# Peptides against a protein of PDB entry 5HB3: the designs that were tried, part 23

Target 1, 150 residues: chain A of PDB entry 5HB3
Amino acid sequence: RQMQDRCMSEYNQRIRNAPEGSIDPFRMACYKIIGRCDLSNRSLDGLQTDVNDWIWLQFNLARETDRSLELAGESYGLAELQASIREIGLKHFPKTAAEDTNGSFGMFFYLQILAGMFEQAIAYLYPFSYVDAVHFAIALTYYGLLRPVD

## One batch from the design tools (peptide; aimed at target 1 V51 W54)

Design b1_p18_3_s4 (made by RFdiffusion4, then SolubleMPNN; from b1_p18_3, 9 letters changed)
Fold by OpenDDE base, seed 3:
Structure b1_p18_3_s4 (fold): chain B 150 residues (1-150), chain A 18 residues (1-18)
Amino acid sequence: as target 1 above (150 residues)
Amino acid sequence: SEPTEEQIEEMHNWAKQQ
């Protein structure tokens, strides 16, 4: 795209010529989202963003592209996002019902579903809410997203 | 990519806002 090429050109020029932190954060966000520049840093530094913004950004930047045509740091796929979500879960979410103090397990379940981690999501939800896990398992099976166990 | 500490806090409070 013409716009993507323009963003990449401007990004390269700015990175070479501008002091660190001197670039407009909104402009930097455009270079990242549209130009896919510097995808090794999947955050919007210098901007006020909430959790919804973070979720949106991660999923929009995660694209299955032919890596053979992309430079290092300009490619990020679903597999890498799924790995990141696993790590977030291990660090920041309850692993058992006994560890749950504020009901945040639902958020991690939601993140796993968004990332297509259906089997893991159901397995995670089961010890927190048996009924909900069964209901979601039935629904996912109906749509062919969950493989039945023999 | 890790979320910010503020975003993590928002994730923990997400259920309360639903």
Scores: peptide ipSAE 0.293, ipTM 0.852, DockQ to the pose 0.839
OpenDDE base, seeds 1, 2, 4, 5: peptide ipSAE 0.273, 0.283, 0.278, 0.284; ipTM 0.846, 0.850, 0.846, 0.851

Design b1_p18_4 (made by RFdiffusion4)
Pose (drawn by RFdiffusion4):
Structure b1_p18_4 (pose): chain A 150 residues (1-150), chain P 18 residues (1-18)
Amino acid sequence: as target 1 above (150 residues)
Amino acid sequence: SLSDEFWRLYQEFLEQEA
């Protein structure tokens, strides 16, 4: 309780609202991770990072809590992470094979799998490659990670 | 936005892999 308050406040006063270009980029990153500061802007600004670093941060900052009481600030768990993956799908990725030329649909399928969006991930992949979708569904069903119809 | 940042990084990654 103490450390979360001290760390959150310290980050707001002495880092976010501090002179720009003065604070080490990695240090700001360390605070965002350790203290989960500013869950509203889950980015790694000031660092040479790629899409995998961004993906990692989304999960790294995610935490699951019992759905019974409040958290300090806004919650960020698997549910919120999935909601974010969904919008990225509509905005940046195709739904039909006609919209895809480079083979990028695989990235969105990969994202949905990471987020546990198994039903949606298989349904999304089928129109691009029914063979792979059929077999990935078999792999998931075997371990019990695919909700079937009654 | 977060989505724009993800897309920007993804396009740069593809360019480096090409």

Design b1_p18_4_s1 (made by RFdiffusion4, then SolubleMPNN; from b1_p18_4, 10 letters changed)
Fold by OpenDDE base, seed 3:
Structure b1_p18_4_s1 (fold): chain B 150 residues (1-150), chain A 18 residues (1-18)
Amino acid sequence: as target 1 above (150 residues)
Amino acid sequence: SEHDEFHKLYLEQLKKLE
């Protein structure tokens, strides 16, 4: 909490006094992750990052916490992340095997699984790989993670 | 957008694998 308060204080001060882009990107990342500052921008600007970093960041920022404890007044939880993943799928991933030109369906399946979107993940995978979808469905059902569909 | 950021990074990763 003390660290978070300090981050918020410094963030606000620097935002007011420093030109855009003049703040150390690493420090900004700390404000983002620890202080949860400016959660509307869930990227690490000015840092060399990859897709794994993005995934890590999204899930770390998607906290299921009491909003009253968040000093930034911004809330970002799993539901919002799930919504983002849905949008990613709609925009950037194939819907059918015929649309799959680079075999990227697996990545979207992976993202959905990470986000706990199990039913949707299985449904998505099914037309690409029936066998794999069935195997995952069995496993998820065994652990009580997959619910029957209508 | 967040969606575009992911896609950008994903494409960059794919390029590195080529």
Scores: peptide ipSAE 0.328, ipTM 0.843, DockQ to the pose 0.855
OpenDDE base, seeds 1, 2, 4, 5: peptide ipSAE 0.323, 0.328, 0.325, 0.325; ipTM 0.842, 0.844, 0.842, 0.842; seed 2 fails the geometry check

Design b1_p18_4_s2 (made by RFdiffusion4, then SolubleMPNN; from b1_p18_4, 11 letters changed)
Fold by OpenDDE base, seed 3:
Structure b1_p18_4_s2 (fold): chain B 150 residues (1-150), chain A 18 residues (1-18)
Amino acid sequence: as target 1 above (150 residues)
Amino acid sequence: SNHDRFAELYEEQLKKLE
């Protein structure tokens, strides 16, 4: 907590006093990840990142911890992340096999699985690959992660 | 937005795989 307080103080001071882009991006990343500063911006500016880094960041920033313990005054949990994944799906991934031009359905399936959206993931995968969907459904059911379909 | 950032990064990745 002391570290977080310090991070917040330093972050605020530097943001106010330092010219844009003059702050070490790695330091800023530390403020974000460790200090949970400025969670409204869940990206690492000034760093070379890839999609895997983005995924990692989203899940690390998403905390299921009691919001009352958040010092930054901002809350970002699994529910918000899941909502983001849903939006990503709506905007950037095919809805049907007919719309699949680049085979990207697997990526969205992967994101949903990571986010614990198992039922939705299986439902999404089914029209693209029946066999794979069934196999995943069996596995998820075995581990008690898949709920019965209503 | 976060979604846009993902899209940018994902597209970049796809280009690298081509």
Scores: peptide ipSAE 0.351, ipTM 0.858, DockQ to the pose 0.849
OpenDDE base, seeds 1, 2, 4, 5: peptide ipSAE 0.342, 0.346, 0.345, 0.344; ipTM 0.855, 0.856, 0.856, 0.854

Design b1_p18_4_s3 (made by RFdiffusion4, then SolubleMPNN; from b1_p18_4, 12 letters changed)
Fold by OpenDDE base, seed 5:
Parts: C-alpha cells; structure tokens; sequence
Structure b1_p18_4_s3 (fold): chain B 150 residues (1-150), chain A 18 residues (1-18)
C-alpha cells in the first residue's frame, strides 16, 4: 500500500508537471500496473505491444478489489472485463460458422475461457466445432467449472 | 477504444504468422 500510494503520487505529479512525451514509457507503465493509475486508459503508449501483452495487461488490471478503497473511476474488476469481452465479441468476432473467414473464433473462445465465461464459451464454440465444444464441456464439468443444465 | 486496440493487435499477430 505504501508503494502504491507513492506511485500514485508520482504519477499525478508527472502528469501535471512533465511535458508530453518526456516521461519514460516504461516508468509510466509501472505506475499504471503497480499504482493502478488512470485505469480508464488500459493501453501502454510508447511501447511495442502485441495481443498477448494486451491480454496480460487487461487481466492484471482487472483485479477484484474492494471498490470502497479505490478512487472514483479507478475501479476495474472481472465483471467489467467480462462485459468488455462480450462487447468485443459482438463487434469483432464471427457469430456463425458462415461468417468465419479468418478462423478467429478460436481467439474469442480463448478470451471467454480466460475470463471465466465458461458456459458462454462452450455455447459459442459449439456451432464452429461440435467435437471441440463437447470435449471442453466434459473437461470443464470434470473440474467443476461447468454445471450441467437439467 | 479497447475493442479497437485488441482487433488491431490480433490482425497484426495474424500477419506475423503468415
């Protein structure tokens, strides 16, 4: 907590006093990740990132913390991430096998699994790959992550 | 937006695999 408070203080000071682009992007990334500063902006500007980096960042920032202890606008949890993933799916991923031109359904399935959206993930996968959906459903059920519907 | 960023990064990742 002491370290986090210090990071937040330094972040706020630098945003106010430093010229744009003069701050080390890596230092700013540290303030964001450790200090949880400015969570409304979940990107790392000035750094070369890929899809894996994006995923890593989203899940690290999406902590289930007591909202009462966080500053207004700095709360971002699993529920918000799940909502974001749903919206991403609606906008950027195929809804049916007929729309799947790039084989991107697997990525959306993966994102849903990572976010704990197991029932939705299986339901989504089923029309694309029946066999895979059944296998994943069995596995998830075995580990107690998926409940059979009556 | 976060959505657009993911889409862009994913497309770039596909290009790198080709």
Amino acid sequence: as target 1 above (150 residues)
Amino acid sequence: SDHDQLAKLYEESLKKKE
Scores: peptide ipSAE 0.115, ipTM 0.732, DockQ to the pose 0.821
OpenDDE base, seeds 1, 2, 3, 4: peptide ipSAE 0.101, 0.095, 0.114, 0.108; ipTM 0.717, 0.715, 0.730, 0.725

Design b1_p18_4_s4 (made by RFdiffusion4, then SolubleMPNN; from b1_p18_4, 10 letters changed)
Fold by OpenDDE base, seed 5:
Order: structure tokens, then sequence, then C-alpha cells
Structure b1_p18_4_s4 (fold): chain B 150 residues (1-150), chain A 18 residues (1-18)
């Protein structure tokens, strides 16, 4: 808690007092990740990142925080991340096998699995790969993550 | 938006794989 408070204080001070571009991007990244500062901006400015870095960042920032302790404006949890992934799916991924020209369905399936959206992930995968969907459904059921529909 | 950033990064990755 003391470390987080210190990070927030330093982050706010540097944003206000430092010239634009003068702050070390890695230091700013530390303030964001450790201090959870400015969670409305979930990007690492000034760093070269790829899709894996983006995924890592989103899931690290999406922590179940006690809403009572967070300032009302910056709550980012698993529910918000799941909503974001749903929106990504609607905008950027094929809805049917006929629309899939690049084989990108696997990435959306992966994102849904990471976010714990198991039922939706299996339902999405089924029209693209019946065999894979069945295998994943069996595995998820075995681990108690998928509820069998009666 | 975070969604647009993902889309951009994913498209860039797909281009590198081709």
Amino acid sequence: as target 1 above (150 residues)
Amino acid sequence: SSHDEFAKLYEEQLKKLK
C-alpha cells in the first residue's frame, strides 16, 4: 500500500512537472503496472510493443480490486476486460466460418479462454472446428470450468 | 481506444507472418 501510494504520488508529480517526452518510458510503465496509475490509458507510450505485450498488460491491469479502496473513476477488473474482448470480437473477428479468410478465429478463441469466457469460447469455435470445440469442451468440463447444458 | 490498439497490433503481426 505504501509503495502504491508512493508510485501514484510520483506519477502525478512527474506528469505535471516534467516536460513532455522527458520521462523514461520504462519508468512510466512501472508506475502504470505497479501503481495502477491512469488506467484509462492501457497502453505503454514510447515502447515498442506487440499483440502479446498488449494481452499481458490488459490481464495484469484487470485485477479484482476492492472497489471500496479504489478512487471511483479507475476501476478496471475482469468484467470490464471481458466486455472489451466481446467488443473486439464483434468488430475485428469473423462471426461465421464463411467470413474467415485469414484463420483468425483462433486468436479470438484464445482471448475468450484467457478471460474465462469458456461457454462463449466453445460456442464460437464450434462452427470453425467441430473436433477442436468438442475436445476443449471435454477438457473444460473435466476441470469444472464448463457446465454441461441438460 | 484499447480495441483499436489491439486491432492495429494484430494486423501488424499478421503481416509479419505472411
Scores: peptide ipSAE 0.311, ipTM 0.848, DockQ to the pose 0.825
OpenDDE base, seeds 1, 2, 3, 4: peptide ipSAE 0.310, 0.311, 0.311, 0.308; ipTM 0.848, 0.848, 0.847, 0.846

Design b1_p18_5 (made by RFdiffusion4)
Pose (drawn by RFdiffusion4):
Structure b1_p18_5 (pose): chain A 150 residues (1-150), chain P 18 residues (1-18)
Amino acid sequence: as target 1 above (150 residues)
Amino acid sequence: SAEYDAFLEELHAALTAE
């Protein structure tokens, strides 16, 4: 309780609202991770990072809590992470094979799998490659990670 | 492929500009 308060406040006063270009980029990153500061802006600004670093941060900052009482600030768990993956799908990725030329649909399928969006990931992949979708569904059903119809 | 790598770079820039 103490450290979360001190770390959150310290980050707001002496880092976010501090002179720009003065604070080490990695240090700001270490505070965002350790203290989960500013869950509203989950980016790694000032660092030479790629899409995998961004993906990692989304999960790294995610935490699951019992759905019974409040958290300090806004919650960020698997549910919120999935909501974010969904909007990225509509905005940046195609739904039909006609919209895809480079083979990028695989990236969104990969994102949905990471987030545990198994039903949606298989349904998304089938139009691009029914063979792979059929077999990935078999792999998931074997371990019990695919909700079937009654 | 090169086209795929360029797409990942564009995707990363778009996601971090949000």

Design b1_p18_5_s1 (made by RFdiffusion4, then SolubleMPNN; from b1_p18_5, 10 letters changed)
Fold by OpenDDE base, seed 4:
Structure b1_p18_5_s1 (fold): chain B 150 residues (1-150), chain A 18 residues (1-18)
Amino acid sequence: as target 1 above (150 residues)
Amino acid sequence: SEELKQFLEQLNKELMSE
């Protein structure tokens, strides 16, 4: 708690008082990740990041903390991450094989798997690659991760 | 593919801006 409060204080101080462009983005990232500061902004400004960095960040921020202890604006759990992934999927990823010009379906499948959206991931993959969808479904079932829809 | 990489980079940029 004390460490978190310190991180928040330093984070807020830097955002408010630092000249534009003078803030070390890595340091700000540390405050965000360790201190869970400003979770409403889940981007790392000033850092060149890729999709792996993004998803890694989301997972680190998406902790099932007792929602009762988090300020309403700082609650970010797995459910919120899953909602974000769903939204991203709707906006940026192909819905059908016919729409897949870049082969990006695999990335969305991957993101869904990482986010624990196993049923949705399999359902999404199915029209793109039936064989792969079945293989993943079997594997996920074996590990008890896939809930059979009745 | 290089095209996929570029797409993902662009996508990442868009995702990080939202």
Scores: peptide ipSAE 0.026, ipTM 0.587, DockQ to the pose 0.731
OpenDDE base, seeds 1, 2, 3, 5: peptide ipSAE 0.020, 0.023, 0.023, 0.022; ipTM 0.518, 0.551, 0.544, 0.517; seed 5 fails the geometry check

Design b1_p18_5_s2 (made by RFdiffusion4, then SolubleMPNN; from b1_p18_5, 11 letters changed)
Fold by OpenDDE base, seed 1:
Structure b1_p18_5_s2 (fold): chain B 150 residues (1-150), chain A 18 residues (1-18)
Amino acid sequence: as target 1 above (150 residues)
Amino acid sequence: SKELEEFLKKLNQSLMSE
């Protein structure tokens, strides 16, 4: 708590008082990751990142801790991450094979898998690639990750 | 690279819209 409070103080101070464009993006990233500052903005501004960096960040921010110990408005867990992935899917990814012009369905499938949304991922993949969906379903079931209906 | 950038932009927009 003490360290977190310090991080928040420094983070807020820099956001408010630092000249525009002078903020070290890596330092700000540290405040976000370690200090859990401003979790409403789960991006790393000013840094070149890819999808793997993004998802890595999400997992780091999605702490499964006692929410009573989290600062108000700064709680973020797996459930919230999954909600974010769902929202991303609804807004930015094809819902049907007919809508997929760029082959981006695979990325959303990938994100769902990483977020542990296995059933949803398979269901999503099925209309795009039947064979792949079946293979993944078999594999996930084998490892006890997919909950098949009897 | 440009495609990835666009994707990340969309992700950010989605996160901020929540």
Scores: peptide ipSAE 0.036, ipTM 0.658, DockQ to the pose 0.265
OpenDDE base, seeds 2, 3, 4, 5: peptide ipSAE 0.036, 0.035, 0.029, 0.036; ipTM 0.662, 0.653, 0.644, 0.654

Design b1_p18_5_s3 (made by RFdiffusion4, then SolubleMPNN; from b1_p18_5, 10 letters changed)
Fold by OpenDDE base, seed 5:
Order: C-alpha cells, then sequence, then structure tokens
Structure b1_p18_5_s3 (fold): chain B 150 residues (1-150), chain A 18 residues (1-18)
C-alpha cells in the first residue's frame, strides 16, 4: 500500500511537471502496471505495442480488488473487462459466419475464453465451427468451467 | 493470414483510440 501511494504521487507529479517527451515511457508503464495509476487510460503511450501486448495489459490491470479497500486507486476488475470485451465484440468482430471475411472470429473466441466468458464463447463459436465448439464445450465441462444445461 | 494480421493492427488502433 505504501509503495502504491508513492507510485501514484510520483506518477501525478511527473505528469504535471515534466516537459512533454522527457518522461521515460517504460517508467510510466511501470507506474501504471505496478502502481495502478490512471487506469482509465488502458494503453501504454510512447511504446510500440501489438494486440498481444494490449491483451496482456488489460488482464494485468483487471485485478480482483476489494473495492472497499481501494481508497485512492481506480478499480478495474474482471466484470469491467468482460463488459469491455462484449463491447469490442459488438463493434469489431463478425456476428455471423456470413460476415466473416478475414477469419477473425477465432480471436474473439479467444478473448472471451481468457475473460472466463465460457458459455458466451461456445455460443459464439458454434455457428462458425460446430466441431470446435463441441470439443471446447466437452473440455470446459470436464474441467468444471461450463455448466451443462439442465 | 495477411488479412488477419491487418485486422489485428486495425483493431489495436481502434482500441487505443477509445
Amino acid sequence: as target 1 above (150 residues)
Amino acid sequence: SAELEQFKQQLLQALQSE
């Protein structure tokens, strides 16, 4: 907690006082990831990243924190991340096999699985690949992650 | 595929602009 408070203070001080472009982007990234500073901005400015880096960042920032204990920090949990993934799906990914032109459906399936949205992931995959959806459903059920319909 | 990689780049750009 003391470390987080110090990180937040340093982060805020640097944002306010440092000349533009003088701050080490890696250091700022450390403040964001470790100190959980400015979680409303879920990107790493000044760094060359790819979609995998973005995914990694989202899941690292989305910690299950007891909101009651986070007095000074922004809370971003799994529920918020799941909501974000739903919105991303609606905006950027094919909804039907007929809309699939680039084979990106698998990436959205992957995002949903990572976020623990197992039922939705299987339901989404089913019209694109029946065989794969069934196999994943069996596997998820085996591990107790998917509840069979009664 | 090249199309998928292009999609990933476009998606990243869109996500970072939000």
Scores: peptide ipSAE 0.437, ipTM 0.893, DockQ to the pose 0.832
OpenDDE base, seeds 1, 2, 3, 4: peptide ipSAE 0.430, 0.433, 0.434, 0.433; ipTM 0.891, 0.893, 0.892, 0.893

Design b1_p18_5_s4 (made by RFdiffusion4, then SolubleMPNN; from b1_p18_5, 8 letters changed)
Fold by OpenDDE base, seed 2:
Structure b1_p18_5_s4 (fold): chain B 150 residues (1-150), chain A 18 residues (1-18)
Amino acid sequence: as target 1 above (150 residues)
Amino acid sequence: SEELKKFLEELNKALMSE
């Protein structure tokens, strides 16, 4: 608690008062991750990140906790992450095999799997790779994660 | 990649608008 409060204080001070370009983006990232500062801003400005970095950050920031117990005063859960992934999919990933020019469908499948969107992931993958979709469906069913009737 | 960069930029904008 004390550490978190200190992180929040330092984060707020720096974001408001630091000269432009003087803020270490890694330090700010630490405040965000450890101190859970400014969870409404789930980006890391000034850092070069890829999809893996982004998804890692989202999972670290996502919490399935009671909002009343969240020390940050803000909450971001799995549902919000799933919504974000869905929106990203609509904008940036192929919807059909005919639209796939670079094989990027696999990345969207991967993101959905990470986010626990198993049924949607399998449904999405099926038109792109039947065999892979079946294999994943079998595996997910075996572990009780796939619920096709829900 | 340029596409990934654009994606991340748009993603950041979307997240900031929430």
Scores: peptide ipSAE 0.023, ipTM 0.556, DockQ to the pose 0.176
OpenDDE base, seeds 1, 3, 4, 5: peptide ipSAE 0.022, 0.018, 0.019, 0.019; ipTM 0.513, 0.492, 0.534, 0.493; seed 1 fails the geometry check

Design b1_p18_6 (made by RFdiffusion4)
Pose (drawn by RFdiffusion4):
Structure b1_p18_6 (pose): chain A 150 residues (1-150), chain P 18 residues (1-18)
Amino acid sequence: as target 1 above (150 residues)
Amino acid sequence: SALSDEFWRLYQEHLAAM
């Protein structure tokens, strides 16, 4: 309780609203991670990072809590992470093979798998490669990670 | 939207580096 309050306030007063270019980029990153400060802007600004660093941060900041009472601020769990993966799909990735030339649909499938969006990930992949979709579904069904129809 | 733009920018740079 104490540390979350001190860390959150310290980050807002002495870092976010501090002189720009003065605070070490990595330090700001360490506070965002350790204190989960500013869950509204989950980015690694000021660092030489790639898409994998961004993906990692989304999951790193995600935490699951019992769905019974409030959290300090807005919650950020698997549900919110999935909602974010979905919009990235509509905005940046194709749905039909005609929209894809480079083989990028695999990245969105990979993202949906990471987020546990198994039903949606298989349904998404099938039009691009039914063979791979069929077998990945077999792998998931074997462990019980695919909700079948009755 | 800003987070999605940042993801897409990084993803395009990652592809260009391959």

Design b1_p18_6_s1 (made by RFdiffusion4, then SolubleMPNN; from b1_p18_6, 10 letters changed)
Fold by OpenDDE base, seed 5:
Structure b1_p18_6_s1 (fold): chain B 150 residues (1-150), chain A 18 residues (1-18)
Amino acid sequence: as target 1 above (150 residues)
Amino acid sequence: SSEHDRFAKLYAEALAKK
């Protein structure tokens, strides 16, 4: 927590005092990741990133914290991430096998699993791959992550 | 400009590299 507070303080000072674009992007990334600064912008400005970096950042920044103790703009938890994943699914992924021209359903399934949206993930996967959906359902049930139907 | 759009762009780029 002491390190986090220090990062927050330094971030605020640099934003106010440094010329635009003069701050080391790697240093700014540290302030964002460690200090959780400006979580309304969950990107690493000035750095070349790929989809894996994006996924990593979203899940590392998502924390289950008491929102009442967080500053405005610094609240980002699992619920917000799950909502974001849902919106991504609605906008950018196929709803049915007939719509799947690129085989992208697997990525959306993966994102839902990472976000702990197990029931939704299995339900989504089922029409694309019955066998895989059943196998994952069995595995998730074994680990206590999916409730069996009574 | 949303995070959703950023993901879509990055994912499209990843697919194009394969």
Scores: peptide ipSAE 0.404, ipTM 0.886, DockQ to the pose 0.761
OpenDDE base, seeds 1, 2, 3, 4: peptide ipSAE 0.402, 0.401, 0.401, 0.397; ipTM 0.886, 0.886, 0.886, 0.884

Design b1_p18_6_s2 (made by RFdiffusion4, then SolubleMPNN; from b1_p18_6, 10 letters changed)
Fold by OpenDDE base, seed 5:
Structure b1_p18_6_s2 (fold): chain B 150 residues (1-150), chain A 18 residues (1-18)
Amino acid sequence: as target 1 above (150 residues)
Amino acid sequence: SSEHDRFHQLYLEQLAKQ
C-alpha cells in the first residue's frame, strides 16, 4: 500500500515535470503495474512485447476488488476484462467453424478460459470440436468451475 | 488503436513467427 502510493506520487510528479518520452519505459511500466496509473492505456510503450506479455499485463492489472477500495487508482476489474475479451472475439475471431480459415478458434477459447468465462468458452468450442468441448466440460465440472444441468 | 486492435496485431505477429 505504501509502495503503491509512492509510485502514484512519483508518476504524477513526472508527468507534470518531465518532457514527453523522457521517462524510462521500464520505470513507466512499474508505475502502471504497481501504481495502477493510467489504466486506460494498458500497453507498455517503448518496450518490445508479444501477445503473451499483453495477456499477462491485462490479467495482472485486472483486480477483483471493490471499486470503492481503490482510492488512488483507476478501476479495472475482471468484468471489464471479460467485456474486452468478448469484444475481441466479436471483432477478430470466427463465430462458426465455416468462418474459420486459419484455425484461430483455439486462441479465443484460451482467452475465455483465462478470463473465467467457462460456459461461454465451452459453447464457443463446441461447433469447432465437439469432442474437445465435451472433455473440457467434464474437467471443468469435476473441478467445480462449470455447473452441471440438474 | 484500442486494446483490442493491439491484441490482434500482436497475435498476427506471433502467427507470422511460427
Scores: peptide ipSAE 0.388, ipTM 0.878, DockQ to the pose 0.782
OpenDDE base, seeds 1, 2, 3, 4: peptide ipSAE 0.380, 0.386, 0.386, 0.385; ipTM 0.875, 0.878, 0.878, 0.877

Design b1_p18_6_s3 (made by RFdiffusion4, then SolubleMPNN; from b1_p18_6, 11 letters changed)
Fold by OpenDDE base, seed 5:
Structure b1_p18_6_s3 (fold): chain B 150 residues (1-150), chain A 18 residues (1-18)
Amino acid sequence: as target 1 above (150 residues)
Amino acid sequence: SSEHDLLAKLLAESLAAK
């Protein structure tokens, strides 16, 4: 895309020529989202964000693209996001109901669902809420997203 | 990862706001 190329060019130019910290964080966000610049840093530095913003960003950056046409540092797809979510889960979310002090298990379940990690999501939810896990499993099965267990 | 730590922070803030 012409816009993407332009964004990349401007991004590189500004990094080289602009004083540190002087670049508008919103503009940098645009370069990241549209130009896919510096995808090694999947955060919006200098912006006040919440968890919803983070989620939105991750999934917008995780585009299915032809990796052969992208520079190594500019490739970021669903698989990478899924891997990231797994790592986040291991570090920051309860693994069992006994570890759940803040009710955060639901968020991790949500992240997994968004990322298409359906089987893992259901398996994760099950020990926290059997009923909910079953309901989601039924729904996912209905839509062909979860394979029934024989 | 620092990025993952950011998420943890954001989650904590979100949960606290409820």
Scores: peptide ipSAE 0.236, ipTM 0.811, DockQ to the pose 0.793
OpenDDE base, seeds 1, 2, 3, 4: peptide ipSAE 0.229, 0.229, 0.232, 0.222; ipTM 0.810, 0.808, 0.810, 0.807

Design b1_p18_6_s4 (made by RFdiffusion4, then SolubleMPNN; from b1_p18_6, 11 letters changed)
Fold by OpenDDE base, seed 3:
Order: C-alpha cells, then structure tokens, then sequence
Structure b1_p18_6_s4 (fold): chain B 150 residues (1-150), chain A 18 residues (1-18)
C-alpha cells in the first residue's frame, strides 16, 4: 500500500510540476504498469510502440485478481479487455471481405487470438478465408482452446 | 505506429463509455 501510494503521489506531482518532455517515458510507464497510476490513460507517450506492445500493456493492466483486493482505485479484468476489443472490432475493423480495403482483418484476427477470444476469432476469420479458419480451428481444437458449438 | 496509437485511443474511448 505504501509503495502504491508513493507511486501515485510521485506520478501526480510529476504530471503537475514537471516541465513538458522532461519526464523519462519509461519511468512514466513504470508508474502505470507497476504503480497502477492513471489507468484511464492507457497510452504511453514518448515511446515507440506497436500492436504487440499495445496488447502486452493491456494484458498487464488487466489484472486477473479479485477487485476487492485491488489496491488501485481503477481495475480491469480480462473480460473488460475482451469486451473492449470486441467493441473496437465492431467499429473499426472490416466485417466482410468487401469492406476490407487495407487487409486489416488479419490484425483484428490476431488481436482476438492474443486476447483468448478463439471462437470469436475463428468466426471472424471465416468469411475472409474459409481454409484458414478451418486450419486454425483444427489447431485450436487440438490444444483444447476451441469449444464445441452446441 | 499510427495503428497502435489509434488502437490505444479507441480502447480508451471504449473504456470511457463503459
């Protein structure tokens, strides 16, 4: 508790008092990831990041702990992350091959797989590539990750 | 980089709406 309180205090102080661009972005990332500071802002300014970094960050911020025991005032779980990914997908990724102008369907498929949304990922991939969807379905089933449809 | 920033922004917006 003391460590978290200190992190929060330091974070708030730096945000208020430090000159713009003077704070080490990695230090700020540590406050966010370790200290659970300002979780409403999930971007890491001043760092070059890609989709892998983004999803890694989201997973780390999405604690799989009992929220009642979470010391941070803001907490998210895997379910909330998955819900967010779904909403992002519905709004910003193609639903059919006809809508796919830039080949972004693969990225959303990838994100869903990383987030453990296997059934949804396969269902999403199916209209874009039947063959690939079947192959992934076989693989996921082999590893016990794909649930049978009732 | 643009895609990453967009995803981050979209995620934040999604969280704000929940």
Amino acid sequence: as target 1 above (150 residues)
Amino acid sequence: SKEHEELAKLYEETLAKQ
Scores: peptide ipSAE 0.036, ipTM 0.617, DockQ to the pose 0.089
OpenDDE base, seeds 1, 2, 4, 5: peptide ipSAE 0.035, 0.037, 0.037, 0.033; ipTM 0.640, 0.624, 0.621, 0.619; seeds 2, 4, 5 fail the geometry check

Design b1_p18_7 (made by RFdiffusion4)
Pose (drawn by RFdiffusion4):
Structure b1_p18_7 (pose): chain A 150 residues (1-150), chain P 18 residues (1-18)
Amino acid sequence: as target 1 above (150 residues)
Amino acid sequence: SATLEAIESDFWEKLKAD
């Protein structure tokens, strides 16, 4: 309780609202991770990072809590992470094979798998490659990670 | 491997343009 309050306040007063270009980029990153500061802007600004660093951060900052009481601030768990993966799908990725030329649909399928969006990931992949979709569904069903119809 | 890297770079550029 103490450290979360001190770390959150310290980050707001003496880092976010501090002179720009003065605070080490990695230090700001360390605070965002350790203290989960500013869950509203989950980015690694000021660092030479790629899409995999961004993806990692989304999960790294995610935490699951019992759905019984409040958290300090806004919650960020698997549910909120999935909601974010969904909008990225509509905005940046195709749904039909006609919309895809470079083979990028595989990235969105990969993102949905990471987020545990198994039903949606298989349904998304089938139009691009029914063979792979069929077998990935077999792999998931074997371990019990695919909700079937009654 | 290069194709995968190009896809990842394109997707990264889209996220940064947001």

Design b1_p18_7_s1 (made by RFdiffusion4, then SolubleMPNN; from b1_p18_7, 11 letters changed)
Fold by OpenDDE base, seed 3:
Structure b1_p18_7_s1 (fold): chain B 150 residues (1-150), chain A 18 residues (1-18)
Amino acid sequence: as target 1 above (150 residues)
Amino acid sequence: SALEKARKEAFLQKLLAE
């Protein structure tokens, strides 16, 4: 608790008082990841990141912490991450094969799989690629991650 | 590939804009 309080204090102080351009983005990232500071902003500003970095960060921040123990009063877990992915899907990814101009459906499928949204991922992939959807469904079922409909 | 990188970057920008 003392460490978290210290991290939050330092993070807030740097954000407010540091001259523009003087903030080490890696240090700020450490406060974000280790100190869980400012969880409402789940991005790393000033760093060259890709989708893999983004999703890695989301999973690291999405911890099942006892809400009672989090000083910041901000709870971000897997459920919230899944909700975010759903929202992103609705806004930025094709809903049907006819809407797919750039072949981006695979990325959304990938994100859903990473987030454990297996049933939704398969359902989403099916209209884009029947063969791939069936293959993934078989694999997921084999590992007990997809429950077949009785 | 360059195309994959471009797609990832574009996607990231969309995510960060939210």
Scores: peptide ipSAE 0.049, ipTM 0.684, DockQ to the pose 0.604
OpenDDE base, seeds 1, 2, 4, 5: peptide ipSAE 0.049, 0.043, 0.035, 0.046; ipTM 0.685, 0.667, 0.601, 0.679

